# Designs tried in a protein design run: peptides against a protein of PDB entry 3C2G. Part 144

Target 1, 209 residues: chain A of PDB entry 3C2G
Amino acid sequence: IRTFDLLGLLLHDSDAIDGFVRSDGVGAITTVVQYPNNDLIRAGCKLLLQVSDAKALAKTPLENILPFLLRLIEIHPDDEVIYSGTGFLSNVVAHKQHVKDIAIRSNAIFLLHTIISKYPRLDELTDAPKRNRVCEIICNCLRTLNNFLMMWIPTPNGETKTAGPNEKQQVCKFIEIDILKKLMSCLSCEGMDTPGLLELRSTILRSFI

## One batch from the design tools (peptide; made by RFdiffusion4, then SolubleMPNN)

Design b2_p27_2_s4 (from b2_p27_2, 20 letters changed)
Fold by OpenDDE base, seed 4:
Structure b2_p27_2_s4 (fold): chain B 209 residues (1-209), chain A 27 residues (1-27)
Amino acid sequence: as target 1 above (209 residues)
Amino acid sequence: DEEERRRRLIQELIQELKELGEKLKKE
């Protein structure tokens, strides 16, 4: 815990973050959070989130790390872990086709659906901190989904991958009315990336039309 | 400089983290 706290204090600039990542810091964290200690897991996932946008991650093998993290957030009920983990996921898949592929192969799409589905509607959450955290989690999931869906949308300037049948089936779950309602509910949350959510909505529509 | 000091501290802490990881694997 102390080590995570100290690292968190030091990782306030991009160069330090990149240095940490280049030194296999992500692997080191993931090793530690494999131990069944909630405090360690929470602290480690928080630190992962802090470094999740590092440029050095583009050169970091995530084949073992990402499936582990996905499993962790699948089985761990802690909102803080889920927040950090989904935040990490959303950042690491951004602009990295290879990482997207790893995540998808690791059943990330289904997991995102599961995470969103497990939370109540935001309007049913009376506790503002809880509501905000849940909203952030849902937004992380949806941002990640957007990153996946964008791979399969034809662009004028590039080759488009075709989603496999399993991926298509998993994606279809996101047009369920309950999921769409949760997406829309996020638009009402203060401090949310409304443009990003609108982009996702557009991406979803383009994926199914 | 402060940046170099910070880099060194990060490396030390990463090493501690790795050692902790190895310790936890043995438990």
Scores: peptide ipSAE 0.234, ipTM 0.801, DockQ to the pose 0.915; fails the geometry check
Fold by OpenDDE base, seed 1:
Structure b2_p27_2_s4 (fold): chain B 209 residues (1-209), chain A 27 residues (1-27)
Amino acid sequence: as target 1 above (209 residues)
Amino acid sequence: DEEERRRRLIQELIQELKELGEKLKKE
């Protein structure tokens, strides 16, 4: 735990973060968080989130790391772990087709739906810190979904990947009224990027036109 | 000099994490 805190204090610049990632720092954290200690898991996932936008991740094999993290998020009920893990996922899949493919093969679409579905409506949460954290988790899930959907939207060059039938069915679950209401409820949260959330909504809706 | 010191500290901490991970695998 202390080691994670110290690393978090040192990893403030892109070069240091890239150096950590190139030294297999993500793999090292992933190994440590396999130990059944909630504080260790929370601290490790937080550190993963801090390095999740590193340029060096584009050159890092995530075939073993990403499925493990998805499983960890699936089985761990801690909002802080889910926040950090979904934040990591949303950042690492951004602009990286090979990482998107790994995530999708690892049942990420279904997991994202499960995560959003398990939380109550934001208007039912009276505790502001809890409500904000839940909103951030939902936004992380929806941002990740947006990154997946962008693969199946026709590009000006006419190249589109086709979603498999299972992926299409799983994506269709995100237009359920409950999911759409939760997305809309995030727009009322303080400190949220409202324009970004509206873009996510637009992308989701366009995928079904 | 300060940046180099910081990089060295990061590498030491990564090594500590790797060693901790290996210990946990054996338990």
Scores: peptide ipSAE 0.230, ipTM 0.796, DockQ to the pose 0.950
Fold by OpenDDE base, seed 3:
Structure b2_p27_2_s4 (fold): chain B 209 residues (1-209), chain A 27 residues (1-27)
Amino acid sequence: as target 1 above (209 residues)
Amino acid sequence: DEEERRRRLIQELIQELKELGEKLKKE
C-alpha cells in the first residue's frame, strides 16, 4: 500500500508514467494484486487506472495482464475495483487493435454485459455517490463496447474486420431494452461523458443497421 | 537533476514491488 501511494505521488506527468510502464510497472502491480487482500487490490487497480492512457502500453505485452484483470473484475464485487478495472480496460483498448483482440478473446464483451446487467437502474439509486460511481462504471463498459464495435464498421477506404458469430451474439445483448434504458439513464447524469455515449449510440445504430 | 532523481526513485519502487510479488508468490 505504501509503495502504491508513493508511486501515485510520482506519476503526475506523461513521461514519468511512460517510464513506469516501460519498466514493466503494470506487470509488477498485477503480480502484487494476486494476493487476496481487498485494500491491496483496490490500491493496485487505482494505480493501473492512473497509468491506463500511457503511450508505452502499446509496446507492453498485455496477453497475460489483461485476462488477469478481467478475471479480477469478474470475481470481485467491489465498485472501486470494477470502476478502476473497467476504466483501465476502456483506456487501454483505445486505438490499439491488438489489445482489443486480447480483450475480446478473454470474453470481455460478455463480462461488460454482465457488469451492466448486475447494477440497478440509476433512477433506483438514492445515494448520490453510489449512483455516480455506478454511472461511471456503466460508462466505462459502454465506452469499451464502442471501441470494439468500431472495428466492425465498414469504412469507405479501409479493410474492416468481421465479428465472429459468438461476438455478434454477445453484442446483440447490448440492444436489449434493459441495457438501452441504462444507457439513457447515464445520459441524464451530470458530469458524464455525454459525447462518448452519443457516439456509442451512433455506433450501435451503424452496427445493426 | 530532479527528473533523474524521480526516475531513480520510480525504478527503486518498481524493484520493491517485484520483490514483494515474488515473496507473496512463494508463500
Scores: peptide ipSAE 0.201, ipTM 0.783, DockQ to the pose 0.913
Fold by OpenDDE base, seed 2:
Structure b2_p27_2_s4 (fold): chain B 209 residues (1-209), chain A 27 residues (1-27)
Amino acid sequence: as target 1 above (209 residues)
Amino acid sequence: DEEERRRRLIQELIQELKELGEKLKKE
């Protein structure tokens, strides 16, 4: 834990973060957080989030890391872990087709649905810190979904990928009415990435409607 | 300089994490 704390303090610029990633720091974290210690897992995931926007991740093999993280998020009840993990996911898939593919193959879309489903509506959360954290988690999920859906929108150069039947099914489940209600509740939260949520809505419409 | 010291410290900490990870794998 101390090591994570120290790294968190030191990894405050892009060069340091990239250096950490190039040194297989992400792999090191993921190995350590396999130990069933909640504090360790929390600290490790927090650090993962901190380095999740590293450019060096584009060159990092994530075939073993990402599925593990997804599993961790799936089974761990800690909001802080979920927050960090979904944040990492949303950042790491951004602008990285191969990472998106890994995530999707690992049933990430369904996981996002599951995560959103487990939380109550934001209006039912009276504790502001909890409400904000849940909102952030949902936003992370939505951002991730948006990143996935964007793959299936034709680009100006005519290149486009097509969603497979499994992906379509996963997306359909994600946009169920109950999920949409929760998403809409996030739009009412102060300080949230409302533009991002609106972008997702637009992306969904363009992709499937 | 301080930046180089920081870089070195980061590398040491990464090594510590890796070593810890290896220990945990053996358990």
Scores: peptide ipSAE 0.544, ipTM 0.917, DockQ to the pose 0.958

Design b2_p27_4_s3
Fold by OpenDDE base, seed 3:
Structure b2_p27_4_s3 (fold): chain B 209 residues (1-209), chain A 27 residues (1-27)
Amino acid sequence: as target 1 above (209 residues)
Amino acid sequence: DEEAERLARLLEELLERLAAALAARAA
């Protein structure tokens, strides 16, 4: 725990972060968080989030790392782990088709739905820190979904990548009333990326119409 | 650049040591 705290303090600039990633830092973290210590897992996932936008990730093989992380957040009930993990996922899939494919093959769409579904409505949460964290988690999930959906929107020439039947079925779950209500509730949260949420809404509509 | 690489190596070593220590505890 103390080690990870120190590591987090050292990775304070983009060059250091990129160097860490190029040196298989993400793999090293994932190795460490395989040990059954909740505090260690929290610290490791937080560190993953901190490096999740590194340019070097575009050249980093994620075929083993990403499925592991997805499994971790699937089985771990810790909001901090889920926050960090979904944040990492959202950032790492951005603008990287190959990574999106890995995530989708690893059942990411279903997992995102599961995560959103397990949390109560935000208006039922009276504790502001808890409510904000849940909102951030939901936003991370929805941002990730947006990145996936954009792959299946027709290009100007009319061509588009088609979602498989399984992916299509999983995406359909996001138009359920419960999910839509949670999306709308996030728009009312302070400090949220409202433009991003509106973009997702637009993307969802374009995906189903 | 060079300093970033040194830091990266240090971080790797620290993580490796941590992993080894945790593995030893679990054994």
Scores: peptide ipSAE 0.132, ipTM 0.676, DockQ to the pose 0.040
Fold by OpenDDE base, seed 1:
Structure b2_p27_4_s3 (fold): chain B 209 residues (1-209), chain A 27 residues (1-27)
Amino acid sequence: as target 1 above (209 residues)
Amino acid sequence: DEEAERLARLLEELLERLAAALAARAA
């Protein structure tokens, strides 16, 4: 655990982070967090989040890493693990079509819906730190969803990738009233990416029209 | 135990990767 703390403290600049990732640092972390220790898993996932926007991830094979992380998020009840994992997911799929495909094949869309659904309404959370963390998790999920939906928006040339029937069905679950209410509640959270949430709303509308 | 020792080795490998990354940046 102290090793992860040290790594987090030392990886402050983008060049160092990129070098770490090029040396298969993400794979190394995922190997460590396979040990059934909650503190270790939490620390490792936090470190994953810290390196999740590295340029070198575009050249890193994620075929084994991403399904493992998704499974970890699915089975682990820890908000900190879910926060870090969904944050990693949202960053790693950004601008990388092949990574989006891996995530979708690994049932990421359904998982995102499951995560959002399990949390209570933000107005029911009186503890500010807890409420903020839940809001961040929901935003991570929604940002990831936005990245997926953008794949299926028609281009000016009329070309577009077509979502499969299962993916379409899973996406439709996000227009449930409870999900929409949670999206709206996130807009009022302090320090949240309001423009990003508005973009998602626009993307959802374009996906269903 | 053996598991703890294996974990310790993995953590050392992480530190080595970090050290290498920092060294490469400085070069």
Scores: peptide ipSAE 0.268, ipTM 0.816, DockQ to the pose 0.110
Fold by OpenDDE base, seed 5:
Structure b2_p27_4_s3 (fold): chain B 209 residues (1-209), chain A 27 residues (1-27)
Amino acid sequence: as target 1 above (209 residues)
Amino acid sequence: DEEAERLARLLEELLERLAAALAARAA
């Protein structure tokens, strides 16, 4: 735990973070969070989030790391772990087709739906810290979904990748009434990434029309 | 405790990676 705290305190600039990632820092963290210690898992996932936008991730093999993290999020009930993990996912898939493919093959779309379904509507949460954390988690999920959907939108040259039937079915679950109500509650949350939610709405419309 | 020793080694490796990253930045 102390080590992760120290790492988090020292990695504040992009060059240091990039250097850490190039030295297989993400793999090292992933190995550590395999231990059954909740505090260790929280700290490790938080550190993953901190380095999740590093340029060096484009050169990092994620074939083993990403499926492991997705499984961790799936089975761990801790909001802090889910927050950090979904944040990592949303950042690492951005602008990286090969990473998106790994995530999708690892059932990420279904997992995102499961996570959103797990939490109550924000208006049902009276505790402000809890409400804020839940909102952040849902926003991370939606940002990730947006990144996936963008793969299936035609490019300027008219070429586009087609979503598989399973992926299409999983995406359709996000327009269920209960999910939509939760999304609407997020739009009303102060300080949240409202532009991101609006972008997702636009992307959904483009994907289904 | 073997598990504790293994964890200690892994944490040391993380610190080494941090040190290397910081050194590379300063160069």
Scores: peptide ipSAE 0.269, ipTM 0.818, DockQ to the pose 0.112
Fold by OpenDDE base, seed 2:
Structure b2_p27_4_s3 (fold): chain B 209 residues (1-209), chain A 27 residues (1-27)
Amino acid sequence: as target 1 above (209 residues)
Amino acid sequence: DEEAERLARLLEELLERLAAALAARAA
């Protein structure tokens, strides 16, 4: 735990973070968080979030890492783990087709829906820190979903991948009224990426409706 | 005991990566 804190303090510049990632730092973290200690898992996932936008991740093999993280988020009820994990996911899939593919094959879309479904509407949360954290989690999920959907947006003069039937079905779950209400409730919360939400809405409409 | 040893090894791995990160910063 202290090691993670120290790493977090020292990895404050992009070059250091990149160096850490190039040395398989993400793999090392994921190995550490396999230790059955909740505090360690929290710390490790937080560190993952801190390095999640490293350019070196594009060259990092994530075939084993990403499925593990997704499984961790799936089974761990801790909001901090989910926050960090979804944040990592949203960043790591950005602009990386191969990473998106890994995530999607690992049932990430369904997981994102599950996560959002798990939480109550924000107006039902009286504890401000909890409410804000939930909002951030939902935002992370939406950003991740948007990143997935963008690959399927038809362009007038471009080649675009087509979403498979399973992916389309999973995406359709996000337009359920309950989900939409939860998403809209986030707009009043600090930290919500309203432009991102609007972009997601547009992306869904363009890609699947 | 075995778990403690495992954790120690894992933390050493992180420290090694930290060293690499610091080296990268210096470059």
Scores: peptide ipSAE 0.282, ipTM 0.824, DockQ to the pose 0.115; fails the geometry check

Design b2_p27_4_s4
Fold by OpenDDE base, seed 2:
Structure b2_p27_4_s4 (fold): chain B 209 residues (1-209), chain A 27 residues (1-27)
Amino acid sequence: as target 1 above (209 residues)
Amino acid sequence: EREEEERRRREEELLERLRRALEARAA
């Protein structure tokens, strides 16, 4: 059985995805991506992305998985791995405070900045597939950041967390001119979640006002 | 419930087979 076979079984079946996750599928994928095989790593990360919005993930401990994935994204130069990994990250932190906390403790904010900084401006990428992939990666990073920032915005119930000084410092890096230019370039890309990016912009602005 | 349990068992077996296959490749 290959990772590709599993992907084929899960791609269009939400129940199968949930079942896979309930059966420690994420742990299995984590095992896969530990092997020094780029194809397996790509396939594993892609599968992670596919299951990243599964309901069963709410019951899955990510304390060991998430730091490992973050490290993998940090050290692996492959755009497909980064795309899948950041997509996974973005999805799993959404609406899950405990997962956000794990990610932040694992230096996710800094990693997001590093990833965005790695890529050139989108207007400098002439290859459309590459440009689109990079745009998606940046979008994943920004969406993840937005999810983090939202924790520190007061809710109507008056409950809000406060970012630590280190987190605040890391967040401040995203208002650097080079980062902002990349964000703006993403807004001009076709097929992007423009509303999401605009929301991020709003969240960033609110966070710094 | 029985069908769900059987599905789960099949999924677990698949995962185990995957793990074994990957371990064999790494060895």
Scores: peptide ipSAE 0.052, ipTM 0.619, DockQ to the pose 0.047
Fold by OpenDDE base, seed 5:
Structure b2_p27_4_s4 (fold): chain B 209 residues (1-209), chain A 27 residues (1-27)
Amino acid sequence: as target 1 above (209 residues)
Amino acid sequence: EREEEERRRREEELLERLRRALEARAA
């Protein structure tokens, strides 16, 4: 734990982070978090989040890393792990078609829905820190979904990919009333990325209309 | 090029040390 914290402190600039990633730092972390130690898993996932926007990740193979992380988030009930993991996911898929494809093949869309579904409505959470953390998790999931949906929206620069039938079915689950209510509840949270949530709403509408 | 290689070696050594230290604690 202390070692990950120390490493996180050293990775304070983009060059240091890129160096760490080029040296297979992500692979090293994912190896460590395979041990059944909750504190270690928390620390490792937090470090993953810290390096998740690194430019060097575009050149890093994630075929073995991303499915593992998705599975970890699926089976671990810890909000901190889920927060870090979904944050990592949302950042690594951004502007990277190859990574989006890996995530989708690894059943990420369904997992995102599952994560959102397991949490209560934000208005039912009286503890502010807990409510804020849950809101952040939901926002991470929705941001990731937005990144997926954007692949299937026509752009002026070329032919867009069409979502497969399974992906379409999974996406349809996000227009369920309970999911939409949770989306709307996130808009009421202070400090949330309201523009991002509105963008998702627009993307959903464009995808279904 | 030599400075970049040296930096890379130091980073790899740190990662390996980190890995070993964490494995030892997890055991």
Scores: peptide ipSAE 0.041, ipTM 0.587, DockQ to the pose 0.049
Fold by OpenDDE base, seed 3:
Structure b2_p27_4_s4 (fold): chain B 209 residues (1-209), chain A 27 residues (1-27)
Amino acid sequence: as target 1 above (209 residues)
Amino acid sequence: EREEEERRRREEELLERLRRALEARAA
C-alpha cells in the first residue's frame, strides 16, 4: 500500500507516467491486485486510473490485463474499486478499436449494465459524497458504452463494424426505462461530464432509430 | 540515449522490487 502511494506521488507528469507504462507498470499493478487484500486492490485500481490516459497504453498489450480487471470489478462490491476500474476502462477504450474489442469479448457490455442496475436512483441517495461517487461510476459506464456504440454507427467516410447478435441484445438493455432514468439523473449532478452524457443520448438514439 | 537507458533500468528495478515485496506479503 505504501509502495503504491509512493509510486502515485512519483507519477506526477506525463513523461513519468509513460515511462511507468512502458516498463510494464500496468502488468505489475495487475499482479498486485490478484492478492485478496482490499486495501491493496483499492490502491492498485486507483493507480490504474491515474495512468489510464497515458499515450504509452496504445502500445501496451491489454489482452491479459483487461479481462482480469473486468472480473475484479464484477466480484468486488467496493465503490472505490468500481469507480477506479470503470474510469480506467472508459479511458483505455477511448479511440482504440483493439482495446474496445478486447473489452467487448470480455463481457464488458453486460458488466456495465449490471453495475448501473445494482445502484439505486441518485435521487434516492441523501448522502452527497455517496451520491456523487455513484453518479461518477454510472457516468464512467455510460461513457464506455458510448465508445462501444460509436463503432457501429455508420460514418460517411469510414468503415463501420457490425455488432454481433449478442452485443446487440446486451446493448438493447440500456434503453430500459430504469437505465434511462439513471442517465437523466446524472445530468443533475454537479461537476459531471454533461456534454458526454448528451453525446451518449444522441448515440443511443442513432443506434436504435 | 545513455540517460534514457539508465532511466529505464531504474524503472524496471523499481517494478521488480515492487513485485518481490508484494509476493513476500502474499506468502
Scores: peptide ipSAE 0.047, ipTM 0.608, DockQ to the pose 0.046
Fold by OpenDDE base, seed 1:
Structure b2_p27_4_s4 (fold): chain B 209 residues (1-209), chain A 27 residues (1-27)
Amino acid sequence: as target 1 above (209 residues)
Amino acid sequence: EREEEERRRREEELLERLRRALEARAA
């Protein structure tokens, strides 16, 4: 745990982060967080978040890492783990079709729905730190989902991937009334990605309904 | 207890190796 803190301090520039990633740092963290220690898992996921936008990740195979992280988020009801994990996911899928495919095959869309469903409406949270953290998690989920949906939006060049029936069904769950109410409650949250929420709604309505 | 201690030792050794590698590249 203390070592993760030290590593975080050293990861102050892009070159150091890329060096860590090229040295299989992500794989090493993934190995460490497999141990049943909640503090270690939290610290490891936070470190993953810190390196999640590294350029070197484009050359890192994530086939073994992403399914593990998704499972970790699924089974740990820790807000810090979920925050870090969804943040990592949102960053690594951005502009990377192969990574999006790995995540989707690993049931990421359903997981994002589960995460949003787990939390109460933001207007029902009285504790400001908790409300802010939940807002950040939902923002991470929305950003990730929007990145997935981009794969199925028709491009002018006619290159359109078709979402499978299961993926379409899972995407449509985000327009269910209970989910919509939760997402609308985010509009009152300071720092909420309102454009991301509106983009999600528009994309689902245009492409999936 | 012995298995937990060995696990902790392995984790610490791995993290220390990562620290050293990161420090060497930052220098």
Scores: peptide ipSAE 0.022, ipTM 0.545, DockQ to the pose 0.092

